# Designs tried in a protein design run: peptides against a protein of PDB entry 6GMG. Part 173

Target 1, 331 residues: chain A of PDB entry 6GMG
Amino acid sequence: DSDDRVTPPAEPLDRMPDPYRPSYGRAETVVNNYIRKWQQVYSHRDGRKQQMTEEQREWLSYGCVGVTWVNSGQYPTNRLAFASFDEDRFKNELKNGRPRSGETRAEFEGRVAKESFDEEKGFQRAREVASVMNRALENAHDESAYLDNLKKELANGNDALRNEDARSPFYSALRNTPSFKERNGGNHDPSRMKAVIYSKHFWSGQDRSSSADKRKYGDPDAFRPAPGTGLVDMSRDRNIPRSPTSPGEGFVNFDYGWFGAQTEADADKTVWTHGNHYHAPNGSLGAMHVYESKFRNWSEGYSDFDRGAYVITFIPKSWNTAPDKVKQGWP

## One batch from the design tools (peptide; made by RFdiffusion4, then SolubleMPNN)

Design b2_p13_3_s3 (from b2_p13_3, 10 letters changed)
Fold by OpenDDE base, seed 1:
Structure b2_p13_3_s3 (fold): chain B 331 residues (1-331), chain A 13 residues (1-13)
Amino acid sequence: as target 1 above (331 residues)
Amino acid sequence: TELKAQYIPEEYR
């Protein structure tokens, strides 16, 4: 029940964070301490530290989505999403593989589909596209120039995205970014913006009209990337959790991880920031905790989810919420 | 898009 959610109090701008603690191979801290770190490291606007505003603290209090929200400046829309799926592996395993002991056919198919996604390749595709977009943003002072640059870059790389419709989320993503239009943000100048990445984990079996088996064990055909582009149609993602397979079982609706614009070439060394739940210090859930995880820990996900997408959005270059290098923990 | 308060089970925290 979200009624127990509380906005974390303000932290003094000069207050230094307490040390993070290790937890399950990741760095962990309470949300108030993350605010302290955020103010010291990520809060900078035009090179000046800022106290996290009440609005930003309110966004953050929503949990894992709150971390992405406060750093991206908007609630995630997930419109420009990428993944990688091995169709040949999927077909081969379905044909030649066998269900495990006690595993139903539907459970087997759902598992095989989940295992046919390559998280690393999905992430790399998103990074590739973000790089192309960043090149197109450079020296573009209006949207028309940006779009022309983007088309040229795609043509030069023989990228299938060049064939996308002008109304596609791929081409409309920048114009639909609130911070692009803000005077103190992009001010309608593409060259003031940069592409950033976050990830969402979610359940494939969200169609209420589908079989109970798909809702319980996954829909093998849902949320696959388009060949060539890697684009995932996220229109059917309505934040519906996995259906219980046994009485008393419950699953979470989603998980979000913030990457930003790290330049680390080794995917395994990249840091992903996420939260465990909404902030409820006086409730049963307790205080929100923030985690800084390596890619392996993030991409592993949970049994609650059988899909992962890597999403591109934009922030002003004047923000420091997506630095080139992210250090795990504190100090 | 609806605003959602997210929860991760204790075993995943």
Scores: peptide ipSAE 0.034, ipTM 0.740, DockQ to the pose 0.146
Fold by OpenDDE base, seed 3:
Structure b2_p13_3_s3 (fold): chain B 331 residues (1-331), chain A 13 residues (1-13)
Amino acid sequence: as target 1 above (331 residues)
Amino acid sequence: TELKAQYIPEEYR
């Protein structure tokens, strides 16, 4: 129950982090220590180090989503999401494959669908689109100029996104970003903004009107990317967890990982920052921990989830929450 | 969107 959630206390601005500890190939620390790191590394606005505000600490306290929240400056809306799905593989495996021993048909289909998603290609698509957007932003001083630039870039690349409606999340994402409108943010100047990426893991079987099997084992047809664009319709994602397959089993509703705007070309070397649960130091869950994981560890996900999406949003260039290089742990 | 605190099972901690 979220009633045990506590906002972490303020950390002195000049407090250095304690060393992170390794955890299954990840760097791990308690949330308070992450705040210290964040203040030293990511807090800078216009080159000036900032103490994490009470509001930001409250956002962070929500767990994995809190990490993305504090770094993006807004609660994730997940509207501009990308994935990669191999339809041919899916069809072939369904046709030629067989359920494992003890595996139901529904479980088999759900598993095959999950395995037909390519996390790396999904991430690559998001990075590609983010790059296009960043080029469109670079010299655009109003939204109209940005949109014109974006359309030109897409046309030059023969990208199917050029055919999206003007009301599409793809074109409306910038204008719907609060920090874009803020005086100390973008101030309605696209050239002051940059595209950033985070990832969400979630369950496909969220339709309450669907079969119990889909809720338990996944909906093979749900949350597939559109061909050509890679866009995922996230409108049906209501943060509903996987249904238990056995008594006493419980699943988590989502996981969020923050990537930002790292320039590392090798996907496997990119760092993803995420939290384990909401901060409950006096509760059964305990203190929140923050993890900095490599892509392999992040993309592996958990059995709680059968979908991964890579989402684009925007932050002011003056923020340092999405640096070109992210180092795991401390020091 | 509903602001709900995330829970991850201990096995994933």
Scores: peptide ipSAE 0.033, ipTM 0.737, DockQ to the pose 0.148
Fold by OpenDDE base, seed 5:
Structure b2_p13_3_s3 (fold): chain B 331 residues (1-331), chain A 13 residues (1-13)
Amino acid sequence: as target 1 above (331 residues)
Amino acid sequence: TELKAQYIPEEYR
């Protein structure tokens, strides 16, 4: 029960983390120890270490979404999301493939749809767009200059995003970022901001008016990227978990992974930071653990989810929550 | 936006 959630206590600014432990190819630690690492590595504002505030610790306590929340500075809105879907593969498998033994038609279609998403290409698309945005931000001192730069960059690359409406999340994302308007953040100066990436795993079959089969096995047509742009309409994502397929079965509503702004070109070497559940040290769930996973471990996801989106948001360059290099674990 | 706490089952930990 979410009522068991506890805010982790403050950690002394100078307290060094204990070593992380390996867990299924990822580095794992308890949330309190992650706070210690965060203060040493990610807390810097204008080059100065900061103690994680009570508010930030409270955000973090929500689990995987808390990791993204504390590092991005806002609760994820997921408005600017990207994915890659192989339509030809999907159609061919539906036409020529057969359900496995014991697999229903709906289960087959849901599985084929899930397998038709390419997580690596989705991630690459988000990185490509983030790079374009960062170039547009670099010398822009007002929003108009940023938008003009962005349009020019898109035109040069013949990117379909150039055709998006001015009210699209793609163009409105910066002005809708609270830290952009903050005096100690962007201060309305785009050149003080940078694009960052996080990922969300979620269930496609969230429509309560749809068939039970779609809620159990996935909606093959839901949350597909738009052709050319790769944009995913996330408006129908209401954090509804997969419906149980058997009595007593339960699924999780979402998973979030923080990437930030790593410059590592090899996707397989990138590090994704995420949590297992909300912090409940005195409850049945126990203390929250934080994982630093390689892309392979992150992108594999869980049976709870059949969609992965890669989302772009913005943070001030003065924050160190999205460094160029992320080291897995401690030391 | 509804603030919901995330939970991952033990088998995935």
Scores: peptide ipSAE 0.033, ipTM 0.730, DockQ to the pose 0.134
Fold by OpenDDE base, seed 4:
Structure b2_p13_3_s3 (fold): chain B 331 residues (1-331), chain A 13 residues (1-13)
Amino acid sequence: as target 1 above (331 residues)
Amino acid sequence: TELKAQYIPEEYR
């Protein structure tokens, strides 16, 4: 419950950030200081820096999801999600592997499933698709032109995404992006938009009708990517956390990391921006902190989660929330 | 109900 959530106060437009704190390969700061950095680096609209609005500060105050929210311009819908799952590895480990000492069968299967996901390949797939989309957007001045370009690109690459239904999140994502329709955004011109990426960590065992074991240790069959496309059906993700395995144990509902549109070819050098919790300076949780993590730190996730997805959405090119290069920390 | 709060303990950071 976020009853003690507070919207961070406005920061002067010209206020420079304080130095970030390095921590285990991450750069950390309090949310107010992130707002300062955001205003200096990411706030630009049409080349002009902007003060973070009250609405944006309110979005940000929700924690990790708030970071993605303020930078993408909308609450994450997570519809166009990608992952990579090694089916052969999974089957082989189930067949030939053994539970650890004290590990239940359900726990073993859940762990093996989790370990069968490849975060790097999932991220690479999302980047590949985003690149295709960006090429399709480049000279398209209406949605029809964009879709035609996209289909051509996919056909040329013999990509299985070409077989997706017209109503699929893959084809509908652009038209369903609010900023695409905004006058000061895309203004219905695809060439004014670009694809961006964020990631979500979540729990697989969210089906309330399933066994308690699946809720505690994961559902090995849930949220797997479709073969060929890499698309993950996120329709059953209801932000339900892992069930406790012992008294007093509690798990977090999700984690979000913002990547944007970095051009760094080495995945390990990419920077992911995320928050620790909602902003509660007067509550038990305390002030929200923002982290800028390298891919390794981000992709490791937490025991709270056994799934990761890499999601594509769109923002106007006039926004600077997804620059080609992201510098970790400050200065 | 759609908007959820998130908490990551310091021990995991």
Scores: peptide ipSAE 0.034, ipTM 0.741, DockQ to the pose 0.133

Design b2_p13_3_s4 (from b2_p13_3, 9 letters changed)
Fold by OpenDDE base, seed 3:
Structure b2_p13_3_s4 (fold): chain B 331 residues (1-331), chain A 13 residues (1-13)
Amino acid sequence: as target 1 above (331 residues)
Amino acid sequence: TVDRRNYIPEEYR
């Protein structure tokens, strides 16, 4: 129910943000103040800061997805997603491990599956692929040149992605990016675009035809990355939350974190920007807050989710929504 | 527990 969702008001272009406050190792602020920061730091088009438009403010008001939405320029499609799963660890733990006291078999299997994902390796895979894509984009002035470059880069690295179908989200992602086609964006010139990354947390047990146990405790076989490529089939992600395990319990549908194109080599030092919920200042949820979290804080996630994916999309290089360096908080 | 409800626009459901 979004009836109480409100679009944050416009902020003057030159208004400086108030200081962020620390919260459990994160930098936190109210959405209106984030808009101020965004205008000062991330709003630049061709080197000039811009006031966040009403449309952008409306996008932002949707919560965690809104942060990714406003910075990527489009609603997340999540089609080009990566993760890392340790199959050997999973099999070994299932075979040699045992449920905890009071833990059901289904709960045990779901937990073991969740723990068999490596968030850091998943993130690194996405960064690796984004780097390859950026090299392919650099001197390509049409899509054909980009695709040729991409295939060459993948071949040089002996990357399994070179075997993906031409219609795969991997190869079609650029052409399906609205900003790539925009006159003031890429203008169909790949060299004007760059790859960026965001992350989505979600629940594996979304199949309504499966057992209740899978919906409650996770589906150990769902949303695993393909071997070699690391690609996750996200087609079955319908934003269905975890089923309650006890009366009155409820879970959130998803969480999104924006990384962009930071160049920090140490994953632990990277900053992830995300929101808590949609903006409802006059409702029970209250005002939306925006968090800037380190990777450890982001990747920890919540019990609401047992999957994390790292997604690649594209933005124009002229945008500053994905700078090389992101400073946590304000000032 | 922080309520983290996120809404999906109708056009993207």
Scores: peptide ipSAE 0.141, ipTM 0.828, DockQ to the pose 0.459
Fold by OpenDDE base, seed 1:
Structure b2_p13_3_s4 (fold): chain B 331 residues (1-331), chain A 13 residues (1-13)
Amino acid sequence: as target 1 above (331 residues)
Amino acid sequence: TVDRRNYIPEEYR
């Protein structure tokens, strides 16, 4: 219940974190200890560490989305999303494969669709695009210059994104970023901003007008990336969870993982930061925990979800919420 | 499995 959510208390600026603990191959800690780490490592504005504000602590308290929220500076809009889908694999498996024992046709098709997404390729596409955007931002001092640079970069790479509409999320994402317009943020100067990445896991079968089977086992045709661009239309994502397949079963609506702007070339060595649930220290759920997971742990996801998207947004370069290197755990 | 129930702020529902 929403009434159980509590904003974590402030932590002294110079308080060092307690050691993280291993949890299923991840580094794990309670939310207050993450705040301590965040203040030491990620809080820096213009090179100076800051105490996490009450507003930021409130954002963080919302769970997995809170981790992305506090680090990106805004609630996720998820408009600029990328994925990779193997159409040939999907078609071949549907044609030549068969349902497992006890698996319905709908369940089989949903599973095959899920397995036809390549999380690593989706992540790599997002990183590629973020790199292009960062080059376009580097010397652009107004939005027009940024857009011109972006188009030139895309043309040089023969990227299909060059054909996107000027009003698309791809071209409008920067101007729609609140921190871009803030005086202490971008101050309308693209060169003060950088592209960052987070990921969302969610359920494909969200259409209430569709069959019950699609809601239970997934919609094989939903949330596929466009050919060439890799863009996913996220407009139909309403944070609706998977429908129960048995009495008493329940699923989570989404999961968010924060990557930022790590430069580690090996995807498997990248670190993803996420939370388990909203902070309810006096409730049934208990205190919120924060996890720092390697890509394999993150991308594996849960049975609650059959889609993964990698989303690009922007933060000011003066923020240190997306450093080049992320160290897992503490110390 | 860890309970991963997340809350969505009213303004973003």
Scores: peptide ipSAE 0.154, ipTM 0.835, DockQ to the pose 0.449
Fold by OpenDDE base, seed 5:
Structure b2_p13_3_s4 (fold): chain B 331 residues (1-331), chain A 13 residues (1-13)
Amino acid sequence: as target 1 above (331 residues)
Amino acid sequence: TVDRRNYIPEEYR
């Protein structure tokens, strides 16, 4: 159970990682070895390697969310999330398609909705917005300047995000980032920050007041992106897993994948870092493993989830947790 | 199947 979670021990700063294990197109390693890699590659503050702190190791120990947590510097709030949904495809398939053999109507609708999301386009939208934000950050030395720059950038691109309320997660995300306010972080200087991306997979059928079918097979109408902006209202995501469809079946609550700020233009070549479960070396789950997956492997997800969101947050530029290039595995 | 259960700290629930 969750009580079996253990914080991985400290790793010497000079300890090199063991080779990662190839696994279905992914690179896999135990969490302790990831810490070694992290210290060598991602730990840098102002260009200097750092040992992963006890606090950071504790964050990491929480599993997939821990990977995003340690690299972003904060627990994911998921407030600035993007996705892409093909409404026409959805409507057409519902109208003209039919359930598969043995598939209920609810299963059919849930599946069609899931298939109407485009993970790649969702990711592309997030990258687009992150780029706009980064341009707005670049020469802004206070939040007002950042917001002005952001509005100008959006206007130039005729982006629907320009119409968002000033209090929306889109405009408030920077000010609500702890590292932005930290002396050794942004120090309230937007130009010291950069936008980064992570992804969350989760279940749509989380509304307990809805039908059992929606909880089992998905809610086709839930967590759709707003037209034009691509923003997903994540307020109803309560980390509730899919309901079992058969006795003894259980599903995972969520999956998080860390992308950061890779500059690789080909989405298929981007690397996503994620964990399998919380670290329980002495428990039934065993030691946490960390995976570095290509986008195809990440975006494929699992049957546990029917939604994928791509979330933007911010980290200080002085951190190296989101480098331009991520190499899969070790060496 | 690999168990992928993740825990959420109570302060973030």
Scores: peptide ipSAE 0.205, ipTM 0.847, DockQ to the pose 0.461
Fold by OpenDDE base, seed 4:
Structure b2_p13_3_s4 (fold): chain B 331 residues (1-331), chain A 13 residues (1-13)
Amino acid sequence: as target 1 above (331 residues)
Amino acid sequence: TVDRRNYIPEEYR
C-alpha cells in the first residue's frame, strides 16, 4: 500500500487555485489545488510567498497527518494533548442506562464512554492553555524567561498545570520544537514563537493484551484526561485502528485536523483543515483530497474513532501557516 | 464507505 504513495508535483508560485467544491458544510479540493491555495495564503515567511518545497509536498502526501505536518513543520508527536471527559455523566449512564436492542454490554460501555467526551470543552481547554502560553512567550527572550512567565501565569489563574513536573510535555514542548532552534525560526527566542493547535481522532482500544471486546468496541477507561489539567497521556497511542466487528470490515488508523491559531471566539465558526488519505493518484485510493471543515463537521468524526484530542505545538511567528483568520474554501 | 487510510512514515512508526 505504501508503494502507491506519490509526491504531488510542484505548482507555480503564482498559480491561483481553482474553486473548492462545497460538500455537506465542508469545502473540498484535490491536493494539487490545495498546494496552490497554500502558496497564496499560508506559505509566507517573513511576509513573502514561498513555493511549497519538495520536502513539504512529500509531507503533505501522507494524507490528513500531512496537512498538519506541512503546516506545523514537524511530524505530530501528540505529547501535549487535551480533552474533556464528563465522569459524572459516564457513571450515571452506566448505572441507569441500558444497552440498546442488539447491543452488547461492551458495545454499550464503549459508546457511553465515547459520548462522555466533550469535544468543544476539550478544544476550549486547549485554546485557554495556548493563550496562557502565548502570553508567557511574549517578550521572553530565553527559555528561562518563558518558563518563569508561564509559572506566574498559571499561579495567577490557579491552574492545576502549575503542579506538572518540569519534565512534563507541558513545560518541555517549546524546547523540543525543532523550529524553535532554527536560525530562520525561533532562533532560541521564545518571543518569536507562537502556540498552535491541531486535533487527532483515534481509537481507544489499542491494548493488544486487553479483551477482544475492548479492541472492537473501545476501552472505556483509556485516554481520559487528567482531572484539573485536562492533559491526556498519549504514550499508549500507537496508531492502531479499531478491530473489525464483522468479516471484511476495516477501520482507519487516525485522523488529523489543523486549526492553527485562529482568533474566532465561536468554536462553531472555526475552520479545520484535513485530508482523506495519502496521495495515490495511480492507485486504488486515488488522489488525495483536502477538506476545510467547520468545527461541527470536524468534531463529528467517524465510527473509526472514539477519542479526540486537541494538541498544542509551536511555530515561528514569521510563518503564515496559522493565521488569525482562516477562510473556508476558494475563492 | 470512502477509504481514508493514512500512511505513516517508517521513521515514525
Scores: peptide ipSAE 0.180, ipTM 0.841, DockQ to the pose 0.478

